# Peptides against a protein of PDB entry 6B4E, part 32

Target 1, 295 residues: chain A of PDB entry 6B4E
Amino acid sequence: TNFDKISKMFWHYKDKIAQIKQDIVLPIKKADVNVRNLLSRHKRKINPKFGQLTNSNQQLFKIQNELTQLINDTKGDSLAYHWILNFIAKAVVHQAETEVRVKPESALPLGKLTLYLLVQFPELQELFMARLVKKCPFVIGFTCEIDTEKGRQNMGWKRNNENKWEDNTSYDERMGGILSLFAIITRLQLPQEFITTTSHPFPIALSWHILARICNTPLNLITNTHFVILGSWWDAAAVQFLQAYGNQASKLLILIGEELTSRMAEKKYVGAARLRILLEAWQNNNMESFPEMSP

## One batch from the design tools (peptide; aimed at target 1 C215 G246)

Design b2_p18_1_s1 (made by RFdiffusion4, then SolubleMPNN; from b2_p18_1, 8 letters changed)
Fold by OpenDDE base, seed 3:
Structure b2_p18_1_s1 (fold): chain B 295 residues (1-295), chain A 18 residues (1-18)
Amino acid sequence: as target 1 above (295 residues)
Amino acid sequence: SASLSLTPEELEELENAL
């Protein structure tokens, strides 16, 4: 693992977030009143759509079509178009932090919707990835120390209005929710209409990088959160990961489930205990995946 | 199911893991 490369990637996306603020968010505040009104109306229509997802493919397709139309309505103004995509990127990540956190299986319809939008609107890809890395650096296998305020901020820790850090459980659950969404996206197949014309924007190889990079992370930087997000990833993608990489996938699953948990046993991390349960279920041929969506 | 071939970088990351 080249940690310098990962760090450069992390800081690239941190810079991208700053750029988005300067080049997209702030300029729209000074835009024509008609543009601002249009975007306000679209924002109000778009925001509830993510919460309207169910386990129904019919409902998914309906929402896909509605969002596609709403986004297309902004293409006449490049700034408006990029603003609405940035809004969507933020909204999707927020949905992962809130709904997927409490209902992990909801990552499946959300991931399908997100992947569709990422392919339909390629400019969403960098906006979405930047938001993901800002909120959950684990999506690229980045880890730093959290003994400093800057380190905690870099790892996506939030402070409340009283400048108090969020509790460990809240952080772990949020990271798990975001990682579940990303894991789902990486293991989904492109819609049939795109398979021959478009490459997958966030392929299953990115799941490989997450696992391998965590395994190569210095043990003094490994926390309960690492095991929580690995467990979230496992529920979301382990079955499909095994299908994709076979024996090589098995090696990584054993590395995280057995070896990494064993090396950190003295810490008695709750996330590590759960990951061991998942490993044992797999070893007993009881690996589960999220339920498939209804027609 | 056709197993995907690992890239040299992915193999290196696996080999160096733990």
Scores: peptide ipSAE 0.089, ipTM 0.736, DockQ to the pose 0.794
OpenDDE base, seeds 1, 2, 4, 5: peptide ipSAE 0.085, 0.084, 0.081, 0.070; ipTM 0.714, 0.728, 0.720, 0.716

Design b2_p18_1_s2 (made by RFdiffusion4, then SolubleMPNN; from b2_p18_1, 9 letters changed)
Fold by OpenDDE base, seed 4:
Structure b2_p18_1_s2 (fold): chain B 295 residues (1-295), chain A 18 residues (1-18)
Amino acid sequence: as target 1 above (295 residues)
Amino acid sequence: GASMSLSEEELEELENAL
């Protein structure tokens, strides 16, 4: 693992967030009243749609079509278009932080919707990845120390209005929710209409990178959160990961489930205990995946 | 589906892990 490359990628996306604010978010505040009104109306229509997802493919396709129309309505103004896409990127990540954290299987419909939008609107890809890395740097296998305020900030820790850090459980759950969504996206097939014409924007190889990079992370930087997000990833993608890489996938699953947990056993991390249970379930031929969506 | 091939870089990351 080239940690310098990962760090450069991390900071690239941090810079991208700053650029988005400067070039998209702030300029819209100075746009004409008609553009601002359009975006306000579209924002109000778009925002609830992520919460309207269910385990129904029919409902998914309805939402896809509605969002496609709403986004297309903004294409006449490049700034408005990019603003809507940035809003969607933020909304999707927020949905992962709130809904997916408490109901991991909800990542499946959300991931399908997100993947569709990422392919349909390629400009969403960088906006979405930047938001993901800012909120959950684990998505690219980035880790730093959290003994400093800057380190915590870099790892996506939030402060409340009183400048108090969020509790460990809240952080772990948020990271797990975001990682679940990303894991789902990486293991999904492209929609049938795109499979022959477009490459997957966030392929299953990115899941490989997450696992391998965590395994190569200095042990003194490994926390309970690492095991929590690995468990979240496992629930979301382990079955499909094994299907994709076969024996090589098995080696990596054993590495995270057995070796990494064993090396950190003295810490007695709850997340590590859960990951061990997932490993044992797999060894007993009881590996589970999220249920498929209904027609 | 058919197993996907890993890049040399991805294999190296696994080999060097832990």
Scores: peptide ipSAE 0.194, ipTM 0.796, DockQ to the pose 0.753
OpenDDE base, seeds 1, 2, 3, 5: peptide ipSAE 0.193, 0.190, 0.191, 0.191; ipTM 0.799, 0.795, 0.797, 0.798

Design b2_p18_1_s3 (made by RFdiffusion4, then SolubleMPNN; from b2_p18_1, 10 letters changed)
Fold by OpenDDE base, seed 2:
Structure b2_p18_1_s3 (fold): chain B 295 residues (1-295), chain A 18 residues (1-18)
Amino acid sequence: as target 1 above (295 residues)
Amino acid sequence: SASMSLSEEELKELETAL
């Protein structure tokens, strides 16, 4: 693992967040009143759509069409278009932090919707990835120390109004929710209409990078959160990962499930214990995946 | 389904993992 490359990627997206603020978010506040009113209306219509997702493909397609229309209405103004896409990127990640964290299977419809939007609107890809990396650096396999305030901030830790860090469980759950969404996206096939014309924007290879980079992370930087997000990834993508890479996938699953957990056994991490259970289930030919969506 | 091919970088990461 080239950690310098990963660090450069991390800071690239941190800079992208600053750029988005400067070039998209702040300028729109000075835009024409008609543009601001349009975006306000669209924001109000778009935001509820993510909560309207169910296990139904029919409902998914309805929401896809509605969002497509709403986004297309902004294309006449480049700044408005990029603003609405940035809003969507933030909203999707927020949905992962709030709903997916408590109902992991909700990542499937959310992931399908997100993948559709990423393909339909390519400009969303960098906006979305920047938001993901800011909120959950684990999506690119980045880890740093959390013994400093800056280290915690870089790893996506939040402070409350009293400047107190969030609870460890809250952080773990948020990271798990975000990573579940990303894992789902990486293992989904493109919709049939795009397969022959478009490359997958976040392919299954990105899951490979997450696992391998975590395995190569210095052990003194490994925390319970690493095991929590690996467990979340496992539930979301392990079956499809094995289908994609076969024996090579098996080696990597054994590395995270057996070897990494064993090396950290003295820490008695709850996340590690869960990952061991997932490994054992697989060894007993009982690996589970999220159920497919209904028609 | 045909197994996806790994890049040289991905293979190297696996070989050096733990």
Scores: peptide ipSAE 0.135, ipTM 0.789, DockQ to the pose 0.733
OpenDDE base, seeds 1, 3, 4, 5: peptide ipSAE 0.033, 0.040, 0.042, 0.040; ipTM 0.715, 0.722, 0.733, 0.729

Design b2_p18_1_s4 (made by RFdiffusion4, then SolubleMPNN; from b2_p18_1, 9 letters changed)
Fold by OpenDDE base, seed 3:
Structure b2_p18_1_s4 (fold): chain B 295 residues (1-295), chain A 18 residues (1-18)
Amino acid sequence: as target 1 above (295 residues)
Amino acid sequence: SASLSLSQEELEELENAL
């Protein structure tokens, strides 16, 4: 693992977030009143759509079509178009932090919707990845120390209005929710209409990177959160990961489930205990995946 | 499903982890 490369990627996306603020968010505040009103209306229509997802493919397709129309309405103004995509990127990640956090299986419809939008609107890809990395650096296998304020901030820790850090459980659950969404996206197939025309924007190889990079992370930087997000990833993508990489996938699953947990046993991390349970379930041919969506 | 080939970088990452 080239950690310098990963760090450069991390800071690239940090810079991208700053750029988005400067070039998209702030300029819209000074835009024509008609543009601002349009975007305000669109924002109000778009925001509830993510919460309207169910286990129904019919409902998914309906929402996909509605969002597609709303986004297309902004294409006449490049700044407005990029603003609405950035809003969507933020909204999707927020949905992962809230809904997927409490209901991991909801990552499936959300992931399908997100993947569709990422392919339909390629400009969303960098905006979305930047938001993901900002909120959950684990999506690119980045880890730094959290003994400093800057380190915690870089790893996506939040402070409240009283400048108090969020509790460990809240952080772990948020990271798990975001990573569940990302894991789902990486293991989903492109819709049939796109398979021959475009490559997958966030393919299953990115799941490989997450696992491998975590396994190569210095042990002194490994926390309970690492095991929590690995467990979230496992529930979301382990079955499909095994299908994609076969024996090589098995090696990584054993590395995280057995070797990494064993090396950190003295810490008695709750996330590690759960990951061992998942490993044991797999070894007993009881690996589970999220329920498939209804027609 | 067909197994995917690993990139050299991915293989190196795995090897380093072992």
Scores: peptide ipSAE 0.049, ipTM 0.702, DockQ to the pose 0.706
OpenDDE base, seeds 1, 2, 4, 5: peptide ipSAE 0.048, 0.039, 0.048, 0.039; ipTM 0.703, 0.688, 0.700, 0.690

Design b2_p18_2 (made by RFdiffusion4)
Pose (drawn by RFdiffusion4):
Structure b2_p18_2 (pose): chain A 295 residues (1-295), chain P 18 residues (1-18)
Amino acid sequence: as target 1 above (295 residues)
Amino acid sequence: SFLSLTPEQEEELTSAMS
């Protein structure tokens, strides 16, 4: 892995976040009353819909239809359309760092909803990817030191209610939740409406990149967070990763489960212990996936 | 059937295993 190229990719998405603020978010303050009214009303109607998802496919379709109508209502104004898509991208990532953090299997319905929106509204793709990379750089394998305040900010750290950094557990759980959503998206087939006509925008190869880049990261930059997001990724995508790459995926899963954990054993990382358990469960023919969605 | 790795992905895996 050429980590200079990974850094260039990271800063590209960081620049995209700045561009979104300059060209989508700030100009909306100057939009006419019809646009402001529509966006104010629609953002209220959109916000709770992500938490209304359940394990039921019928409920997923209902929410997809409701959101499709609300988004289509904004297409008469390119700026309003891009603003509501940016709002949705932020809301989905927030849902991942809150609900998916507590209930990892909720990443499956949320991933199906997000993938559907990503192909129904393709302008969402760049907005969503930039948001993921800003909030969880591990999705592209970016890692930097966190000894400095700027490094902390680069790696997606947050502060609590007194300018102190959130504890390590809170950060690790957020990163797992966010990366779990992305991992679900990479291993989902497109919905039937699009599977016959459209290329998957974030395919399974992106999961290969995450694993390979963590395994190629300098060991002095590895933290408990790398093991936590690999465990979250495993729960969300390891079965399909093997279906896609076979013996090659098996070699990579062994590398992360046996070798990466062993080389960092002195750190006694909690996530490394869980990743070893997942490796042993697979070796005992008991690899799990999230239960498929109910009717 | 299984997907093939690109040359870059093979190299990254070989390096990680070394």

Design b2_p18_2_s1 (made by RFdiffusion4, then SolubleMPNN; from b2_p18_2, 8 letters changed)
Fold by OpenDDE base, seed 5:
Structure b2_p18_2_s1 (fold): chain B 295 residues (1-295), chain A 18 residues (1-18)
Amino acid sequence: as target 1 above (295 residues)
Amino acid sequence: SFLELTEEEREELEEALK
């Protein structure tokens, strides 16, 4: 693992967030009043759509079509188009932090919707990835020390209105929710209409990178959060990961489930204990995936 | 069929297995 490359990637997306604010978010405030009004109305219509997802494919397709129409309405103005995509990127990640956090299986419909939008609107890809890396650097296998305020900020820790850091449980759960969404996206097949014309924007190889990079991370930087997000990833993508890479996938699953947990046993991390349970279930031929969505 | 690993992915795996 080239950690210098990962760091460069991390800071690239941090810079992208700053650029988005400067070139998209702030300028729209000075745009034509008709454009601002349009975007305000669209924002209000778009925001509740993510919470309307269920385990129904029919409902998913309905929402896909509605969002597609709303986004297409903005294409005549490049700034408006990028603004609405950035809003969607933020809204999707927020949904992962709130709903997926407490109901991991909700990552499946959200992931399907997100993947569709990423393919339908390619400009969403960089906006979405930048938001993911900012909120959950684990999606690219980035880890730094959290002994400093800057380190915590870089790793996506939030402060409340009283300038206090969020508690460890809240942070772990948020990271798990975001990682679950990303894991689902990486293991989903492209919709049938795109298979022959488009490459997968965030393929299963990105899950490979997450696991390998965490395994190669210095042990002094490994925390309970790492095991929590690995467990979240496992529930979301382990079955499909094994199908994709076979024996090589098995090696990585053993590395994270057995070797990494063993090396960190003295810490008695709750996340590590859960990961060992998942490993044991797999060894007993009882690995489970999220249920498929209904028609 | 299984997906083939890139050279970078293979190197990362080998390093992790050391």
Scores: peptide ipSAE 0.038, ipTM 0.731, DockQ to the pose 0.895
OpenDDE base, seeds 1, 2, 3, 4: peptide ipSAE 0.033, 0.035, 0.036, 0.032; ipTM 0.711, 0.721, 0.723, 0.715; seed 3 fails the geometry check

Design b2_p18_2_s2 (made by RFdiffusion4, then SolubleMPNN; from b2_p18_2, 9 letters changed)
Fold by OpenDDE base, seed 5:
Structure b2_p18_2_s2 (fold): chain B 295 residues (1-295), chain A 18 residues (1-18)
Amino acid sequence: as target 1 above (295 residues)
Amino acid sequence: SVLQLSEEELEELQEAES
């Protein structure tokens, strides 16, 4: 694994976040009052939509259509269009941090919605990926030390108003939630209407990269969080991953589930213990996936 | 060690099954 390249990718997206602030977020504050009013109204309409998702495909399609109309209303102004997409990118990631972290199966409807939007509005792809990497660098297999303030910031740790770091459990759960969403997106098929015209923007190969890069990460940088997000990934995508890559997928699952956990056994990470349980379930022909959505 | 495969090697394995 070329970790220098991964680092370059990480910093590329960090720069992108800064660019978004300078070129999209700040300029809109000085935009025409009609544009600002439009965006304010749209923001208020869009924000609750993600919480309205259920295990129903009918509900999903309704929300897809509503969001599509709202986004299309902004296409006449490039700045407004990019602003609303950036807002959506942030809102989706926020939903992963809050809802998916406590109910992982909710990643499925959220992932379906997100994938639809990513294909329907290609400009969302870079905005979304930048936000993902900022919040959860595990999505590209990036890891750095967290014994410094800068290191913690780079790995997506938050501080409260009292300048206190979030607790380990909160961090682990947030990372797991975001990774669950990303994993789902990578293993979903494109909507039928796009299969023949568009390539998948975040294909299952990106899941391969996550696992492979974590396996090659220096052991001194491996934490409980790594195992937590691997477990989250497993629940979200392991079945489909095996379907996609067959025997090679099996090898990689054994590497993370058996070899990596064994090498870190002395640390007694709770996340590692859970991953072992998932491995054992698979070995007993009892690998589970999220239930399919209802009509 | 099986964990010491380069990313390139792992990618080659991926492509073989794709």
Scores: peptide ipSAE 0.029, ipTM 0.680, DockQ to the pose 0.086
OpenDDE base, seeds 1, 2, 3, 4: peptide ipSAE 0.028, 0.026, 0.028, 0.025; ipTM 0.687, 0.680, 0.689, 0.679; seed 4 fails the geometry check

Design b2_p18_2_s3 (made by RFdiffusion4, then SolubleMPNN; from b2_p18_2, 9 letters changed)
Fold by OpenDDE base, seed 5:
Structure b2_p18_2_s3 (fold): chain B 295 residues (1-295), chain A 18 residues (1-18)
Amino acid sequence: as target 1 above (295 residues)
Amino acid sequence: SVLQLTEEEQKELEEAMA
């Protein structure tokens, strides 16, 4: 694993976040009043849509259509269009941090919606990836030390208004939620209408990179969070990952489930213990996946 | 069909198995 390359990628997206603020978010505040009013109304309509998702495909398609119309209404103004996409990117990640973290299976409808939007509106891809990397750098296999303030910030740790860091459990759960969403997106097939015309923007290979890069990470940088997000990934994508890569996938799953957990056994990480349980379930031919959505 | 690993992916796997 070329960790220098990964670091460069990480900082690229950090720069992208700064660019988004300067080129999209701030300028819109000075835009024409009609544009601002349009975006305000659209924001209010879009925001609740993500919470309206259920395990129903019918409901999913309804929301897809509604969002498509709302986004299309902004295409006449490039700045407005990019602003609404950036808002959507932030909203999706926020949904992962809040709902998916407590109900991982909700990642499936959210992931389907997100993948649809990513293909329908290609400009969303860079905006979404930048937000993901900022909030959860694990999505690209980036890890740094967290014994400094800057290190914690880089790894997506939050501080409250009293300048106090969030607790470990909260951080772990948020990272798990975001990673669950990303994992789902990587293992989903493109909607039927796009399969012949478009390549998958975030393919299963990105899941491979996450696992491999974590396996190759210096052990002194491995924390409980790494095992938590691996467990989240496992629930979300392990079955499909095995289907995609076969024996090579098996090797990598054994590496994270057996070898990595064994190397870190002295730390007694709760996340590692859970990952061991998932490995054992697989070994007993009892690997589970999220249930398919209803019609 | 099973996906084929890229050279980079194969290298990453080899390093991890090491």
Scores: peptide ipSAE 0.221, ipTM 0.850, DockQ to the pose 0.945
OpenDDE base, seeds 1, 2, 3, 4: peptide ipSAE 0.198, 0.170, 0.177, 0.094; ipTM 0.841, 0.827, 0.829, 0.733

Design b2_p18_2_s4 (made by RFdiffusion4, then SolubleMPNN; from b2_p18_2, 10 letters changed)
Fold by OpenDDE base, seed 5:
Formats: sequence, C-alpha cells, structure tokens
Structure b2_p18_2_s4 (fold): chain B 295 residues (1-295), chain A 18 residues (1-18)
Amino acid sequence: as target 1 above (295 residues)
Amino acid sequence: SVLELTEEELKELEEALK
C-alpha cells in the first residue's frame, strides 16, 4: 500500500470541497432570482425523497424518475445543474449518517438510487466522492492520528455548538453508516440499461482497496472505528466480495477477521469482537447478506 | 466468474500477508 498516494488523494478531495464552496455554493447566492427560486423549489422536493425509500423496487423506480426529472430541469444552467448535484451528494451522505447508521439494510435501496444517479449524471461522481472522503476517509482507506484537533477533523469528527467533540459511539455509528452505503454501491451491478454502455463508477475493486489498506495500516493508528466499519462493510458486501474474487477474497476476509483482530486483542475493542463473530458465522457456512428488495 | 486482481491489488495483498 502506497500511503503517500492515499494521502494525496485525500487532500485532493479536501481541495475539491473548498472548490465546490467557492465555485458552486457561493456564486449561486448571486445568481438570477429565477434560478434561485427554481433551486429552492427543487431542494424542497428532493430532500424528502431519500426518506421515502423502502424495500420496494417499485418505490425506488418512482423516486428515480422523480429525481431524474427534477435534475434535468436544471441542465440549461451549468451552475444550477452542479448546485443541485452537490445538494444531492450532501443529502445522500446525510441519509447514510442518520438512517443507515440505525438501519444498515436501508443502505441497499439508498445505494441503488445513488448508483443510478451516478451513472445517469456523471458530474455527480466527483461531487459525491469528495463528500464521502470529507465525511468518512475510510472509504479510500485513509487513516491518520486523532490525538490532535487537526487529526480528528481530517478523520471526519464533528464538534457541536459548544465546541465539544462528538462521543465515540456517535462517531463510530456515523462512519459505519457511510461505509455501509459505499460498500453497497461497490457491490451492486449497474442497471440493465447501462451495462453495455457504461463502466461502473465505483466498482468492487474499491472494496478491495479499503480492506487491504486497513490491513496495511500501522497498528498504532488502528482504533475501534476501524473494526466497526469493517463489520459494516462485511454485512453489506462480504458475500458479493467472495463471489467476485473467490479465494483471494477469502484470504483478505481472514486477514481482517482473524489476523487483524488477533493483533489488537489486548485493546478489547467491541467492534473487533463483533467482527470475530461475523468470521465465525462464515466459517460455519452461515454468512448472511441483506435481503433482496421486493417488487 | 472470478475477477482478476491488478498488480497493485496483488502487491497490497502480499504486504498484508507479511
């Protein structure tokens, strides 16, 4: 693992976030009143859509169509188009931080919706990835020390209005929620209409990178959060990961489930204990995946 | 079918196995 390369990637997306604010978010405030009104109306219509997702494919397709229409209405103005996509990127990640963290299986419909939008609107890809990396650097296997304020900020820790850091449990759950969404996206197949014309924007190989990079991370930087997000990933994608890479996948699952947990046993991380349970279930031929969505 | 790993992915796996 080339950690310098990963760091460069991390900072690239940090810069992208700053650029988005400067080039998209701030300029729209000075845009024509008609454009601002359009975006305000669209924002109000788009925001509740993510919470309307269920385990129904029919409902998913309905929401996909509604969002597609709303986004297409902005294509005549490049700034408006990019603004609405950035809003969607933020909203999707926020949904992962709130809903997926408490109901991991909700990542499946959210992931399907997101993947559809990423393919339908390619300009969403960089906006979405930048937001993911900002909120959850684990999606690219980035880890830094968190014994400094800057380190915590880089790893996506939040402060409240009293300048107090969020509690460890809240942070772990948020990271798990975001990682669950990303894991689902990486293991989903493209919709049938895109399979022959488009490559997968975030393929299963990105899951490989997450696992491998964490395994190669210096042990002094490994925390309970690492095990929590690995467990979240496992629930979301382990079955499909094994199908994709076969024996090579098995080796990596053993590395995270057995070797990494063993090396950190003295820490008695709750996340590590859960990951051990998942490993044991797999060894007993009882690996579970999220259920398929209903028609 | 099982996907083939890139050289970089194989290298990462080898490093993790050390």
Scores: peptide ipSAE 0.094, ipTM 0.768, DockQ to the pose 0.915
OpenDDE base, seeds 1, 2, 3, 4: peptide ipSAE 0.043, 0.056, 0.045, 0.095; ipTM 0.711, 0.712, 0.711, 0.768; seeds 1, 2, 3, 4 fail the geometry check

Design b2_p18_3 (made by RFdiffusion4)
Pose (drawn by RFdiffusion4):
Structure b2_p18_3 (pose): chain A 295 residues (1-295), chain P 18 residues (1-18)
Amino acid sequence: as target 1 above (295 residues)
Amino acid sequence: SSAADNFPVSDDPPPLLP
């Protein structure tokens, strides 16, 4: 892995976040009353819909249809359309760092909803990817030091209610939840409406990049967070990763489960212990996936 | 040093299975 290229990719998405603020978010303050009224009303209607998802496919379709109508209502104004898509991208990532953090299997319905929106509204793709990278750089394998305040900000750290950094557990759980959503998206087949006509925008090769880049990261930059997101990724995508790459995926899973954990054993990272358990469960023919969605 | 020193891995994925 050429980590200079990874850094260039990271800063490209960081620049995209700045461009979104300049060209989408700030100009909306100057939009006419019809646009402001529509966006104010629609953002209220959109916000709770992500938490209304369940394990039921029928409910997923209902929410997809409701959101499709609301988004289509904004298409008459390119700025309002891009603003509501940016709002949705932020809301989906927030849902991943809250609900998926507590209930990892909720990443499956949320991933299906997000993938559907990503192909129904393709302008969402760049907005969503930039948001993921800003909030969880592990999705592209970016890692930097967090000894400095700027490094902590680069890696997606947050502060609590007194300008102190959130504890390590809170950060690790957020990163797992976000990366779990992206891991589900990379291993999902497109919905039937699009599977016959469209290329998957974030395919399973992106999961290969995450694993390979963490395995190629300098060991002095590895933290408990790398093991936690790999465990979250495993729960969301390891079965399909093997289906895609076979013996090569097996070699990479062994590398992360046996070698990466062994090299960092002295740190006694909690996530490394869980990744070893997942490796042993697979070796005992008991690899799990999230239960498929109910009717 | 990296975890892939003894077991190298490419950044580019191998071809998909049929």

Design b2_p18_3_s1 (made by RFdiffusion4, then SolubleMPNN; from b2_p18_3 with S2T A4S F7N D12E)
Fold by OpenDDE base, seed 3:
Structure b2_p18_3_s1 (fold): chain B 295 residues (1-295), chain A 18 residues (1-18)
Amino acid sequence: as target 1 above (295 residues)
Amino acid sequence: STASDNNPVSDEPPPLLP
């Protein structure tokens, strides 16, 4: 693993977030009143859609169609189009931070919706990835020290209005929710209409990068959060990961589930204990996946 | 030290199974 390359990628997306603010978010505040009114109406219609997802494919397709129409209505103005996509990127990540963290299986319908939008609107890809890396650097296997204020900020820690850091449990759950969504996206097949014409924008190879990079991370930088997000990834994608890479996947799952947890045993991380339980379940031929969606 | 003492995991994925 070339950690310098990963750091460069991390800072690339940090710069992208700054660029989005400068080139999309701030300019729209000075745009024509009609454009601002249009976007305000669309924002109000779009925002509740992510919470309307269920385990129903019928409901998913309805929401996909509604969002597609609402986004297409903005294509006549490039700035408005990019603004609405950036809003969607933020809303999807927010849904992962709030709903997926408490109901991990909700990542499946959210991931299907997100993947559809990423393919249908390619300009969403960079906006979404930048937001993911900002909120959860683990999605690219980036880790830094969190002993400093800047280190915590880089790793996506939040502070409240009183400059108090969020508690460890809240941080772990948020990171787990975001990573569950990302893991689901990486293991989903493209919709049938796109399989022959489009490459997967965030393929299963990105899951390999996450696991490999964490395995290669210096042990002094490994925290409970690393094990929490690995457990979240496992629930979301381990079955499909094994199908994709076979014996090589098995070796990597053993490395994270047995070797990495054993090396960190002195820390008594709760996330590590859970990951060992998942490993043991797999060894007993009881690896579970999220339930498939209904018609 | 890393999780693997003797051989770090390749950053590049192996070929996909058919």
Scores: peptide ipSAE 0.432, ipTM 0.841, DockQ to the pose 0.848
OpenDDE base, seeds 1, 2, 4, 5: peptide ipSAE 0.435, 0.434, 0.436, 0.434; ipTM 0.842, 0.842, 0.843, 0.843; seeds 1, 2, 4, 5 fail the geometry check

